# Designs tried in a protein design run: peptides against a protein of PDB entry 5D63. Part 56

Target 1, 292 residues: chain A of PDB entry 5D63
Amino acid sequence: SLRRGIYHIENAGVPSAIDLKDGSSSDGTPIVGWQFTPDTINWHQLWLAEPIPNVADTFTLCNLFSGTYMDLYNGSSEAGTAVNGWQGTAFTTNPHQLWTIKKSSDGTSYKIQNYGSKTFVDLVNGDSSDGAKIAGWTGTWDEGNPHQKWYFNRMSVSSAEAQAAIARNPHIHGTYRGYILDGEYLVLPNATFTQIWKDSGLPGSKWREQIYDCDDFAIAMKAAVGKWGADSWKANGFAIFCGVMLGVNKAGDAAHAYNFTLTKDHADIVFFEPQNGGYLNDIGYDSYMAFY

## One batch from the design tools (peptide; made by RFdiffusion4, then SolubleMPNN)

Design b2_p13_4_s2 (from b2_p13_4, 7 letters changed)
Fold by OpenDDE base, seed 3:
Structure b2_p13_4_s2 (fold): chain B 292 residues (1-292), chain A 13 residues (1-13)
Amino acid sequence: as target 1 above (292 residues)
Amino acid sequence: MEAERKEIESLLN
């Protein structure tokens, strides 16, 4: 079954993603097909899938940017019914905003069925143009129509997945203790992570003994990412991944504070040095403490 | 264990 998380949702037939037009929070804003750039944020095309307790395979889909929810207009079962952004809540009982999401017959893509109408989210005519209509349309779970098949690319990790990635890394000290701060984390591309670092002012900050040293840099980066998240997204219920680590060198005569994020495949961590903006697989320290 | 951790933390620079 589909896990809670943030997804980029791409059509199985054409290179088009489910896009909330202009990222607008207005009720009735069209959801449309739009081109995307791999390995980028794609601001208006991220959706938080929240599973409904005790309702199998059923979710709300919250647009990360606008904070509004995918909504079938009037819950109509008519083919061609508009799918829009609309105000809502994560655990609503409104069937216009409840979506049953299960694997299609091909075993890799998903179909998105409205809980009430039993119609499916459809890229009308498979149109790959920017702004192409997305609508509710008649269908069945077994049909192979690519207009109604979607790849769910996970853009976030759970705290458990992050914990597992850390546990696989060889640069963890025997005394390691991790502290989890949130439940679900949007994982940023390195380019975005770096841009936040640049905008924070850290590139121009001077290392000073004790008063502004490694721990200050690492905490400042964590704070900058947190603020960026709060300023960028209207949806709630997730955080932006940016960890802080304390580590000791192999000789045991020096310690360092640094950041870390997850690799593209979310399977491992990569270390980030906030004093110079570098990414490293080995920062020269073994972590004895992390919080993220 | 706790003593070791405190010693390590004093080495932060």
Scores: peptide ipSAE 0.096, ipTM 0.726, DockQ to the pose 0.831
Fold by OpenDDE base, seed 2:
Structure b2_p13_4_s2 (fold): chain B 292 residues (1-292), chain A 13 residues (1-13)
Amino acid sequence: as target 1 above (292 residues)
Amino acid sequence: MEAERKEIESLLN
């Protein structure tokens, strides 16, 4: 089944993603097809899928940017019914906002069925233009119509997945202890991560013995990412991935504090030096502690 | 373990 997480939802037939128009939080804001740029944030096109307990394969879909939810207008089963953003809650009982999401017949893409109406989210006519209509439409689980097939590109990791990525890294000290701060993390492209670093003022910060040294830089970066998240997204229930590590060198005579993020495939970590904005596969230290 | 951490952390710079 689909895991809780943040997804970029892309049509299986054309290069179009499910987009909340203008990222507006207004009730009734159209959800439309829109172009996207791979490996970027795609601000209005990220959706937090929250599984509904005890309802198989059923989710709410919260737009990360607006904090509103995918909503089938009036829950109508009529083909062509508008799909809009609308205020809601993650565990609503409103069937207009409940979506059964399961694999399509191709085993890779998903179909998104409204729980109440049993109609499917449809990119009308497979229109690839910006602003193309997305609507509820009649369909079946087994048909191959790409208008109703969607790839769920996972943009986040669970704490467990992050933990696993850390555990696979060779630069972890035998005494390592990790502390998980959140449950689900949006993983940023390096370009975005770097921009946050730049905007934080850290590039102009002066290293000073003890008073503003490695730990201060690392914590400042973590704080900057946290603030960026809070300022950028209206949805709740997730964090922005940015870890802090403490590490010791091989000789055991020096220690360092630094950051880390996840690689694009979410399988590994990459170290980030907040004192210079560099990404490294080996920062020269083995981590004995992390929090993220 | 905690003592070891304190020793290592004192090396942070």
Scores: peptide ipSAE 0.096, ipTM 0.729, DockQ to the pose 0.800
Fold by OpenDDE base, seed 4:
Structure b2_p13_4_s2 (fold): chain B 292 residues (1-292), chain A 13 residues (1-13)
Amino acid sequence: as target 1 above (292 residues)
Amino acid sequence: MEAERKEIESLLN
């Protein structure tokens, strides 16, 4: 079953993603097919799937950028009914905004069925052009029509997944204690992570003994990412992944504070040195504490 | 263990 998380939702037939037009928060904003760029943030194309308690395989889909929800217009079962962004809440009872999401017959893609109308989210005519209509359309779970099949590419991790990634890293000290700050984390591409670092002013910050040293750099980066998240997204219920670690070197005569993020596949962590913007698999320290 | 951690933390720079 689909787990709670942030997804980039791509059509199985053509290189098009589910896009909230212009990222607008206005009720009735069209949801459309749009091109996307791999390994980028794809701002208007990220959706937080929130599972509905006691309703199997059923979710709300909140656009991360706008904070509005995927909505079948008037809940109509007519083929061609518009799918739009509309104000809502994560645990709404409005069937216009409830979507049953299960694997398609191919076992890889998903179909998205409106809970009330039982119609499916359809890239009309499989149109790959930017702005192509996405609508509710009649269908069946077993039908192989790629217009109604979608890949759900997970763009976030749970705190448990992050914890697991840390746990399998070889640069963790035996005294390690981790502290989880949030429940679900959007994992940024390195390019975006680096841009936040640049925009924070840290590249121009001067190391000064004690008063602005490694811990200040690491905390400043964490704060910058947090602020970036708050400024960039209107949806709630998630954080932006950026960890802080304290580590000791192998000799035990020096310690360092640094950041870390997750690799693209979310399986591992990569260390980030906020003093120079470098990504490293081995930063030369074993972490005895982290918070993220 | 706590004493060790405090010692390590004092090495931050």
Scores: peptide ipSAE 0.097, ipTM 0.726, DockQ to the pose 0.835
Fold by OpenDDE base, seed 1:
Structure b2_p13_4_s2 (fold): chain B 292 residues (1-292), chain A 13 residues (1-13)
Amino acid sequence: as target 1 above (292 residues)
Amino acid sequence: MEAERKEIESLLN
């Protein structure tokens, strides 16, 4: 079953993603097909899937940028019914905004069925052009029509997944204690992570003994990422991944504070040195504490 | 262990 998380939803037939037009929060904003760029944020094309308790395989889909929800207009079962952004809540009972998401017959892609109408999210005519209509359309779970098949590219990790990634890293001290701050984390491309670092002013910050040293840099980076998240996205219920670690060297005579993020495949962590913006697989310290 | 941790933390620079 589909996990709670943030997804980039890509058509199985053409290189088009589910896009909230202009990222607008207005009710009735069209959801359309739009081109995307791999390994980028794709601002208007990220969707938080929140599973509905006690309703199998059923979710709301919140646009990360606008904070509005995927909505089948009037819940109509007519083919060609508009799919729009609309105000809502994560655990709504409005069937216009409830989507059953299950694997298609190909076992890789998903189909997105409106809970009420039982119609499917359809890239009309498989149109790959920007602004192509996405609509509710009749279909069945076993049909092979790529217009109704979608790849869910996971862009986030749960706290448990992050914890697991940390646990398998070789640079963890025996005294390690981790503190989880949130439940779901958008994982940024390194380029975005670096840009936040640059924009924070940290590259121009001067190390000063005790008063602005490693812990200050690491916490400042964490704060910068948090602020970036708050300023960039209108949806709630997720965080931006940026960890802080305290580590000790092998000799036990030096300690350091630094950041970390997740690798592209979300399986491992990579260390980030906020004093120089470097990414390292080995920062020279074993972490005895982390919060993220 | 807690004492050790405190000592380690004092090494932050």
Scores: peptide ipSAE 0.096, ipTM 0.721, DockQ to the pose 0.820

Design b2_p13_4_s3 (from b2_p13_4, 7 letters changed)
Fold by OpenDDE base, seed 5:
Structure b2_p13_4_s3 (fold): chain B 292 residues (1-292), chain A 13 residues (1-13)
Amino acid sequence: as target 1 above (292 residues)
Amino acid sequence: DEEERKRIESLMK
């Protein structure tokens, strides 16, 4: 079954993603097909899938940017019914906003069925143009129509997944203790992570003994990411991944505070030095504590 | 142990 998480939802037939037009929070905002750029933040194309308790394979889909929900207009079963953004809640009982999401017959893509109407989210005519209509359309789970097949590219990790990534890293001290602060984390591309770092003012910050040293830099970076998240997204129920670590060197005569994020495949961590904006696989310290 | 952790943290720079 599909896990709770943030997804970039891409059509199986053409290079188009499910896009909330202009990221608008207005009720009735069209959801459309739109081009996307891999390994970037596609601002209007991220969806938080929240599983509905006791309803198999059924979710609400909250647009991360607008905080509104995917909504089948009037819940109509008519082919061509508009799919829009609309105000809602994560655990709504409104069948217009409940979507059953299961694997398609090809075993890799998903189909998105409206719970009430039993119609499917359809990129009409497989149109690859920006702004192409996405609508509810008749279909079946087993048919191979690529207009109704979608790849769910996971853009977030659970706290457990993050914990696992840390655990398999070779630069963890035997005394390591990790503290999980949230449940689900949007993982940023390094370019975005770096931009947040730049915008924070940290590149121009001066290291000063004790009063503004490694721990201040590391915490400032985490704070900057947190603020960026709060200022950028209207949806709730997730955090932006940015960890803080404390580590000790091999000789045991120096310690350092630094940041870390996850690699693109979410399987490993990469260290980030907030004093110079560098990414390293080995920062020269073994972590004995982290919070993220 | 706690004493060792405190020692390590005192090395922070």
Scores: peptide ipSAE 0.061, ipTM 0.783, DockQ to the pose 0.739
Fold by OpenDDE base, seed 3:
Structure b2_p13_4_s3 (fold): chain B 292 residues (1-292), chain A 13 residues (1-13)
Amino acid sequence: as target 1 above (292 residues)
Amino acid sequence: DEEERKRIESLMK
């Protein structure tokens, strides 16, 4: 079953993603097919899937940028019915905004069925052009039509997954204690993470004994990422991944505070030095505490 | 344990 998370949803037939046009929060904004750039933030193409309690395989889909929800117009079962962004809530009972998401017959892609109408989200004619119509369309779960098959590329991690990634890292002290601050985290590309670092002013900040040293740099980076998240996205129920660690060296005669993020495949952590903007697999310290 | 943690914190640079 599909887990709660943030997804980039790509058509199985053509290189097109489900896009909320212009990221607009207006009711009735068209959801369309649009090109995307791998390994970047595709701002209007990220969707938070929230599972509905006690309704198997059924979700709301909230556009991360606009904070509005995928909505089948009037809940109509007619082929060609518009799929739009519309105001809503994560646990709505409105069948226009409830989507059953299950694996397609190929075992890799998913189909997205409206709970009420039983029609499927369809990239009309498999059109790969920007702005191509996405609509509700008749179909079956076992049909192989790529117009109705979608890859769900997960762009976030749960707190448990983040915890597991940390646990696999060899640079963890035996006394390590981790503190989880949120439940779901959008994982940023390094380029975006670096840009936030640059915009924070930290590249021009001077290290000063005690008054502005490693812990100040690390916390300032965490705060900058938090503010970036709040300023960038209208959806709620998730955080932006940026960890803080305290570590001690092997000799036990020096300690350091630093940041960390997750690798592209979300399986490992990589250390980030906020004093110089560097990414390292080994920062020279073993972590005895983290919060993220 | 707690005293050891305090010792480590004193080494923070």
Scores: peptide ipSAE 0.064, ipTM 0.784, DockQ to the pose 0.729; fails the geometry check
Fold by OpenDDE base, seed 1:
Structure b2_p13_4_s3 (fold): chain B 292 residues (1-292), chain A 13 residues (1-13)
Amino acid sequence: as target 1 above (292 residues)
Amino acid sequence: DEEERKRIESLMK
């Protein structure tokens, strides 16, 4: 079954993603097919899938940017019915905003069925152009029509997944204690992570003994990412991944505070030095504490 | 070891 998380939803037939037009929060904003750039933040194309308790394989889909929800207009079962963004809540009972998401017959892509109408989210005519119509359309679960098949590219990790990634890293001290602050984390591309670092002013910050040293840099980066998240996204129920670690060197005569994020495949962590913006597989310290 | 942890923290640069 599909896990709770943030997804980039890509058509199985053409290089087009499910896009909330202009990221608008207005009720009735069209959801359309749109091109995307791999390994970047596709701002209007990220969707938080929230599973509905006691309703198998059924979710709401909240657009991260707008905070509105995927909505089948009037819940109509007519082929060609508009799919739009609309105000809602994560655990709504409105069948216009409830979507059953299950594997297609090919075993890799998903189909998205409206809970009420039983029609499927369809990229009309498989049109790969920007702004192409996405609508509810008749279909079946076993049909191979790529217009109704979607890849769910996971853009987030659960706290458990993050914990597992940390546990696999060789630069963890035997006394390590980790503290989880949130449940689900959007993982940023390094380019975006770096841009937040640049915009924070940290590149121009001066190291000063005790008053503004390694812990201040690391915490400032964490705060900057948090603020970026709050300012960038209207959806709730997730955080932006940016960890803080405290570590000790092999000799045991120096300690350091630094940041870390996840690799592209989300399987490992990579260390980030907020004093110079560098990414490292080995920062020269073994972590005895982290919070993220 | 709590005492060791405190020692490590005192080494923070």
Scores: peptide ipSAE 0.060, ipTM 0.771, DockQ to the pose 0.761
Fold by OpenDDE base, seed 4:
Structure b2_p13_4_s3 (fold): chain B 292 residues (1-292), chain A 13 residues (1-13)
Amino acid sequence: as target 1 above (292 residues)
Amino acid sequence: DEEERKRIESLMK
């Protein structure tokens, strides 16, 4: 079963992703195939999948950037029916915006079926060009047509997954207490994380005893990430991952506040020093407290 | 341990 989360949805046949054209929030904005760049934020190509309670394997798909939802035009079952962005809500009863998402016969990719029409999201003719039509199309769950098969690359983690990643890290103090602030987190590439850090002004900030020291840097970074999230995305129901940790060194004679994020595979954490923008596997401290 | 917590906090740099 597909988990709630943010996904980059890529065609199984060609290197094309499901893209909301120009990231527009206007009703009827075409959803199209578009090229993507690995390990970057593909701004118009991120979709929050929200599971519908008591409806098996069925979701709304909210475009992260526009805050609009994947919508089968008029809910038509005709092959070639446009799939567009349209205003909606996460738990809508509108079958035009309800999508049953299950594994395809190959066991790796998914198919996306409109709940009402029973047609499938189709990259028409497998066209790999930017702006290629994505439409509802007749199909079956069992057929192997790659035009209707999609890889769901998870771009977010749940709070539980983040917690698990922290728990696996060797630099956690025995007295560790973690505080979870949100439920789902978009995980940023380091390049994006660093850019936020740069834009925050922290690289030019001066360390000053007590009045602007490690905790101020760490909290300022988290605040910057939070604001970046709010300013960048129109969808709700998720946060941007950026943790704050307090740690003590092995000797027990120094403590430090720092940030952390998740590795690319989301399995581990990596420490981030907001005073210099460095990423470290070992920051020299064992965390006794974190909030994220 | 509250005393230990206070000690650690005092070491914050």
Scores: peptide ipSAE 0.064, ipTM 0.777, DockQ to the pose 0.712; fails the geometry check

Design b2_p13_4_s4 (from b2_p13_4, 5 letters changed)
Fold by OpenDDE base, seed 2:
Structure b2_p13_4_s4 (fold): chain B 292 residues (1-292), chain A 13 residues (1-13)
Amino acid sequence: as target 1 above (292 residues)
Amino acid sequence: SEAERARIESLLD
């Protein structure tokens, strides 16, 4: 079954993603097909899928940017019914905003069925143009129609997944203790992570003994990422991944505070030095503490 | 140990 998380939802037939037009939070804003750029933040095309307790394979889909929810207009079962952004809540009972999401017959893509109408989210005519209509449309779970098949590319990790990535890293001290701050984390491309670092002012910050040293840099980076998240997204229920670590070197005669993020495949961590903006697979320290 | 932890933490710079 689909896990709770943030997804970029791409059509299985054409290079088009489910896009909330202009990222508008207005009720009735069209959800449309739109081109996307891989390995970048596609601002209007990220959706938080929240599973509904005790309703199998059923979710709300919250647009990360607008904080509004995917909504089948009037819950109509008519083919061609508009799919729009609309105000809502993660655990709504409104069937217009409840979506049963299960694997398609190909075993890789998903179909998105409105819980009430039983129609499917459809990229009308498989139109790859920006602004192409997305609508509810008649269908079945076993059909191979790519207009109704969607890849759910996971853009986030759970705290457990992050924990597992850390545990696999060879630069973890035997005394390591991690503290998990959130449940789900949007993982940023390094380019975005770096830009946040640049915008934070840290590149121009001066190291000063104790008063503004490694821990201050590391915490400032995490704070900058947190602020970026808060300023960028209207949806709730997730954080932006940016960890802080404290580590000791092999000799046990030096310690350092630094950041870390996740690799593109979310399987590993990479260390980030907030004092110079560098990414390293080995920062020269073994982490005895992290919070993220 | 707490003593060792304190020692390591004192090395942060």
Scores: peptide ipSAE 0.321, ipTM 0.903, DockQ to the pose 0.751
Fold by OpenDDE base, seed 3:
Structure b2_p13_4_s4 (fold): chain B 292 residues (1-292), chain A 13 residues (1-13)
Amino acid sequence: as target 1 above (292 residues)
Amino acid sequence: SEAERARIESLLD
């Protein structure tokens, strides 16, 4: 079963992703095929999948940027019916915005079926050009047509997954206590994380004994990421991953406050030093406290 | 222990 989370949804046949045109929040904004750049934030191409309670394998798909939802126009079962962004809610009963998402016959890609019409999200003619039409189209679950098969690239982690990544890290103190702040986290590529750091003013901030020291830098970075999230995305129900840790060195004669994020595969954490913008697998401290 | 935790916290710099 597809997990709740944020996904980049890529066609199985051509290098196109499901894109909300111009990221517009207007009702009826076309959803189209568009090129993407791996390992970057594809701003108009991120979708929060919210599972519907007691309806098997069925979700709403909220565009992260616009805060609008994937919508089959008039719920029509006619082949070629437009798929658009439209205002909605995560747990709507509107069948125009309910999508049954299950594995295709190849066991890797997914098909996206409208709950009401039973038609499938289709990249029309497999067109790889920017702005190519995405529409509802007749099909079956076992059909191998790549126009209707989609890879769901997970761009977020649950709090449980983040907790598991921390637990696997060797630089955790025996007294460690973690505090989870949110339920689902968009994981940023390092380039974006670094840009937020730069824009925060921290690169020009001066370390001062006690008055603005390691804990201030680490908290300022987390605050900057939080603000970036609020300013960048209209969707709700998720956070941007950026943790704060307190750690002690092996000798027990020094302690430090720092940040951490997740690696590209989401399996591990990487430490971030907000005083210099560096990423490290070993920051020289074992964490006794984290909040994220 | 609480004492050890307090000691560690005092090292933050």
Scores: peptide ipSAE 0.318, ipTM 0.903, DockQ to the pose 0.759
Fold by OpenDDE base, seed 4:
Structure b2_p13_4_s4 (fold): chain B 292 residues (1-292), chain A 13 residues (1-13)
Amino acid sequence: as target 1 above (292 residues)
Amino acid sequence: SEAERARIESLLD
């Protein structure tokens, strides 16, 4: 079953993703097919899937940028019915905004069925052009039509997944204590993470004994990422992944504060030095404390 | 121990 999380939803037939046009929060904003760039933030193409309690495989889909929800216009079962962004809530009972999402017959892609109409999200004619119509369309779960098959590329991790990634890392001290701050985290590509770092002013910040030292740099980076998240996205119910660690070296005669993020596959952590913007697999310290 | 933890924390630079 599909897990709660943030997804980039890509058509199985053509290199097109489900895009909220212009990221607009206006009711009735078209959802369209649009090209995307791998390993980047595709701003209008991220969707938070929130599972509905006691309704199997059924979700709302909130556009991360606009904070609006995928909505089948008037809940109509007619083929060609517009799929739009519309105001809503994560646990709505409005069947126009409830989507049953299950594996397609190929076992890799998903189909997205409107709960009420039982029609499927369809990239009309498999059109790969930017702005191509996405609509509700008749179909069945077992059909192989790629117009109605979608890959759900997971862009977030749960706190449990992050915890597991940390636990697998060899640079964790025996006294390690982690503190989880949120439940679901958008994981940024390094390029975006670095850009936030640059925009924070940290590259020009001067290390000063105690008054602005390693912990200040690490916390400033965490704060910068948090603010970036708040300023960038209208949806709620998730955070931006950026951890803070305190670590001690092998000799036990030096300690450091630093950041960490997750690798692209979300399986491992990578350390980030906020004093120079470097990414390291080994920062030279074993973490005895983290919060993220 | 708490003493060891305090020692480590004192090393932060």
Scores: peptide ipSAE 0.318, ipTM 0.903, DockQ to the pose 0.728
Fold by OpenDDE base, seed 5:
Order: structure tokens, then sequence, then C-alpha cells
Structure b2_p13_4_s4 (fold): chain B 292 residues (1-292), chain A 13 residues (1-13)
């Protein structure tokens, strides 16, 4: 069963992802196949899958950038029916925007079936070109047509997953207390995280005793990430992952405030020093408090 | 303990 989360949806046959053209919020904006760059923010290609209560394996798909939803035009069952972005809500009853998503016969990829029409999201002709048509098309769950098979690359973590990643890290103090702020987090690649750090002005900020010291740097970074999220994405219901930690060294004679994020595989945390922009597996402190 | 926590917190720089 597909979990609630943010996904990069990639065709199983060609290196193309489901892309909302130009990230436009206009009703009827084409959803198309488009190339993507791994380990980057593919701005128009991120989709929040929201499971519909009491409707098995059925979701809305909200484009993270535009805040609009994947929509089968007029809910038509005709092959070749356009799939577009359209205004909507996460828990809509509009069958044009309800998608049943289940594993394909290969056990790895998914198929995306419109709830009403029972047609499938199809990369028409398997066209790998930028702007290739994505449409509703007739199909079955068991057929192997790669035009209708999609990998759902999870780009977010739940709070539980984040908590688990922290829990298995060796640099956690025995007195650790964590505070979870949100339920689902987009995990940024380091390059993006660093860019936010740079844009925040923190690289040029001066450490000053008490008035602007480690905790200020760490909180400023988190605030910068939060603002970046708010300014970058129109969809709601998720946060951008950026944690704050307080830690004490092994000797117990020094303490520090710092940030942390998740590794690419989402299984571990990596520490980030907002005073110099460094990423470390060991920052020299054991965390006794975190909020994220 | 609370005292120990306070001590650690006082070390933040």
Amino acid sequence: as target 1 above (292 residues)
Amino acid sequence: SEAERARIESLLD
C-alpha cells in the first residue's frame, strides 16, 4: 500500500517523470513527461499523495509547486484523454481527481488508475521527449505496458521515520528528548539545503557572545528553511525537513546548538553546522534535545 | 536532573 507522502513519479520505461508544465496553477495545465535530474529538486515533478479515507488504495495527487491536483479531463474514459493540473482539495469526491494507485505486476512499479474512468495514466507512446503527452488510456492492472508503469520515488519522510533515523544514530545523549513539529517532511538534497543556508545570510553572520551564538545560528537556519518552504511551494500538508539539536560533548564540559537533516536514503541523519555550512557525521556532541 | 540540565545548558556558546 502506498503511503502518504511526496513522490517523484518516474516512468518505468524511459527516463521521464510526471511533470506539471511550467508549474502553472492554471486549470487545464498539461501534465507531461519531462526529463529530470536525480538528487535535485525537480520543482514541477513532486506530488503529494493523500490517501482517501475508506477508499482502498485511492489518492489525490497534489503538485507540490502549483498546489493543483492531477485531473483527468472531464473524467473521460476515452483513450488519449488529457491529464491536467486543476484546482482541487486533498479529500475531494471529484472522481476526475481520484487515483487508485497499486503495484503493477512487476512488483516494483505502480499503475495509476483514475477512480471513475478506470483508465490509466499513460505516457503516450512512451515518448521520452520533454513535453510528451500524458493521458488517460485503457489498460489493465496486470499488463506489462511500461507506458503505464511508474516508479514512486519517495522524497519525504514521516515524523516516525525521522524519529527512527535519529534513534539509531550513535550521537544521541541518554537524556535525549525529541519534539516532533510536523507529520511529513520533504527531504532536501544537500545542495539545496546549502543554498538556503547561503541565501539566509548566515555565512556572513558574526558569532557574538550570547547575543548571536550557536543557538541563534541553528534557529536562524531552521527559520530560513521554513520560509524557503513557504515561499517555494503552494501545496500544504507537509514541512521541509530541518532539525535543531542541542548537544553535549562526551566530557560534559561543552555544549552546542546545531542543525541536522536526513541522508539521501532517509535512513540516517547528518549534522549541519550553520556557522560554517559543514555537513558532518559526527559533530562532536551528543544530542540531548531536538525539534524538527 | 534539572540541575545537570541547567549546567549543560549554561555551556551553550
Scores: peptide ipSAE 0.320, ipTM 0.904, DockQ to the pose 0.707

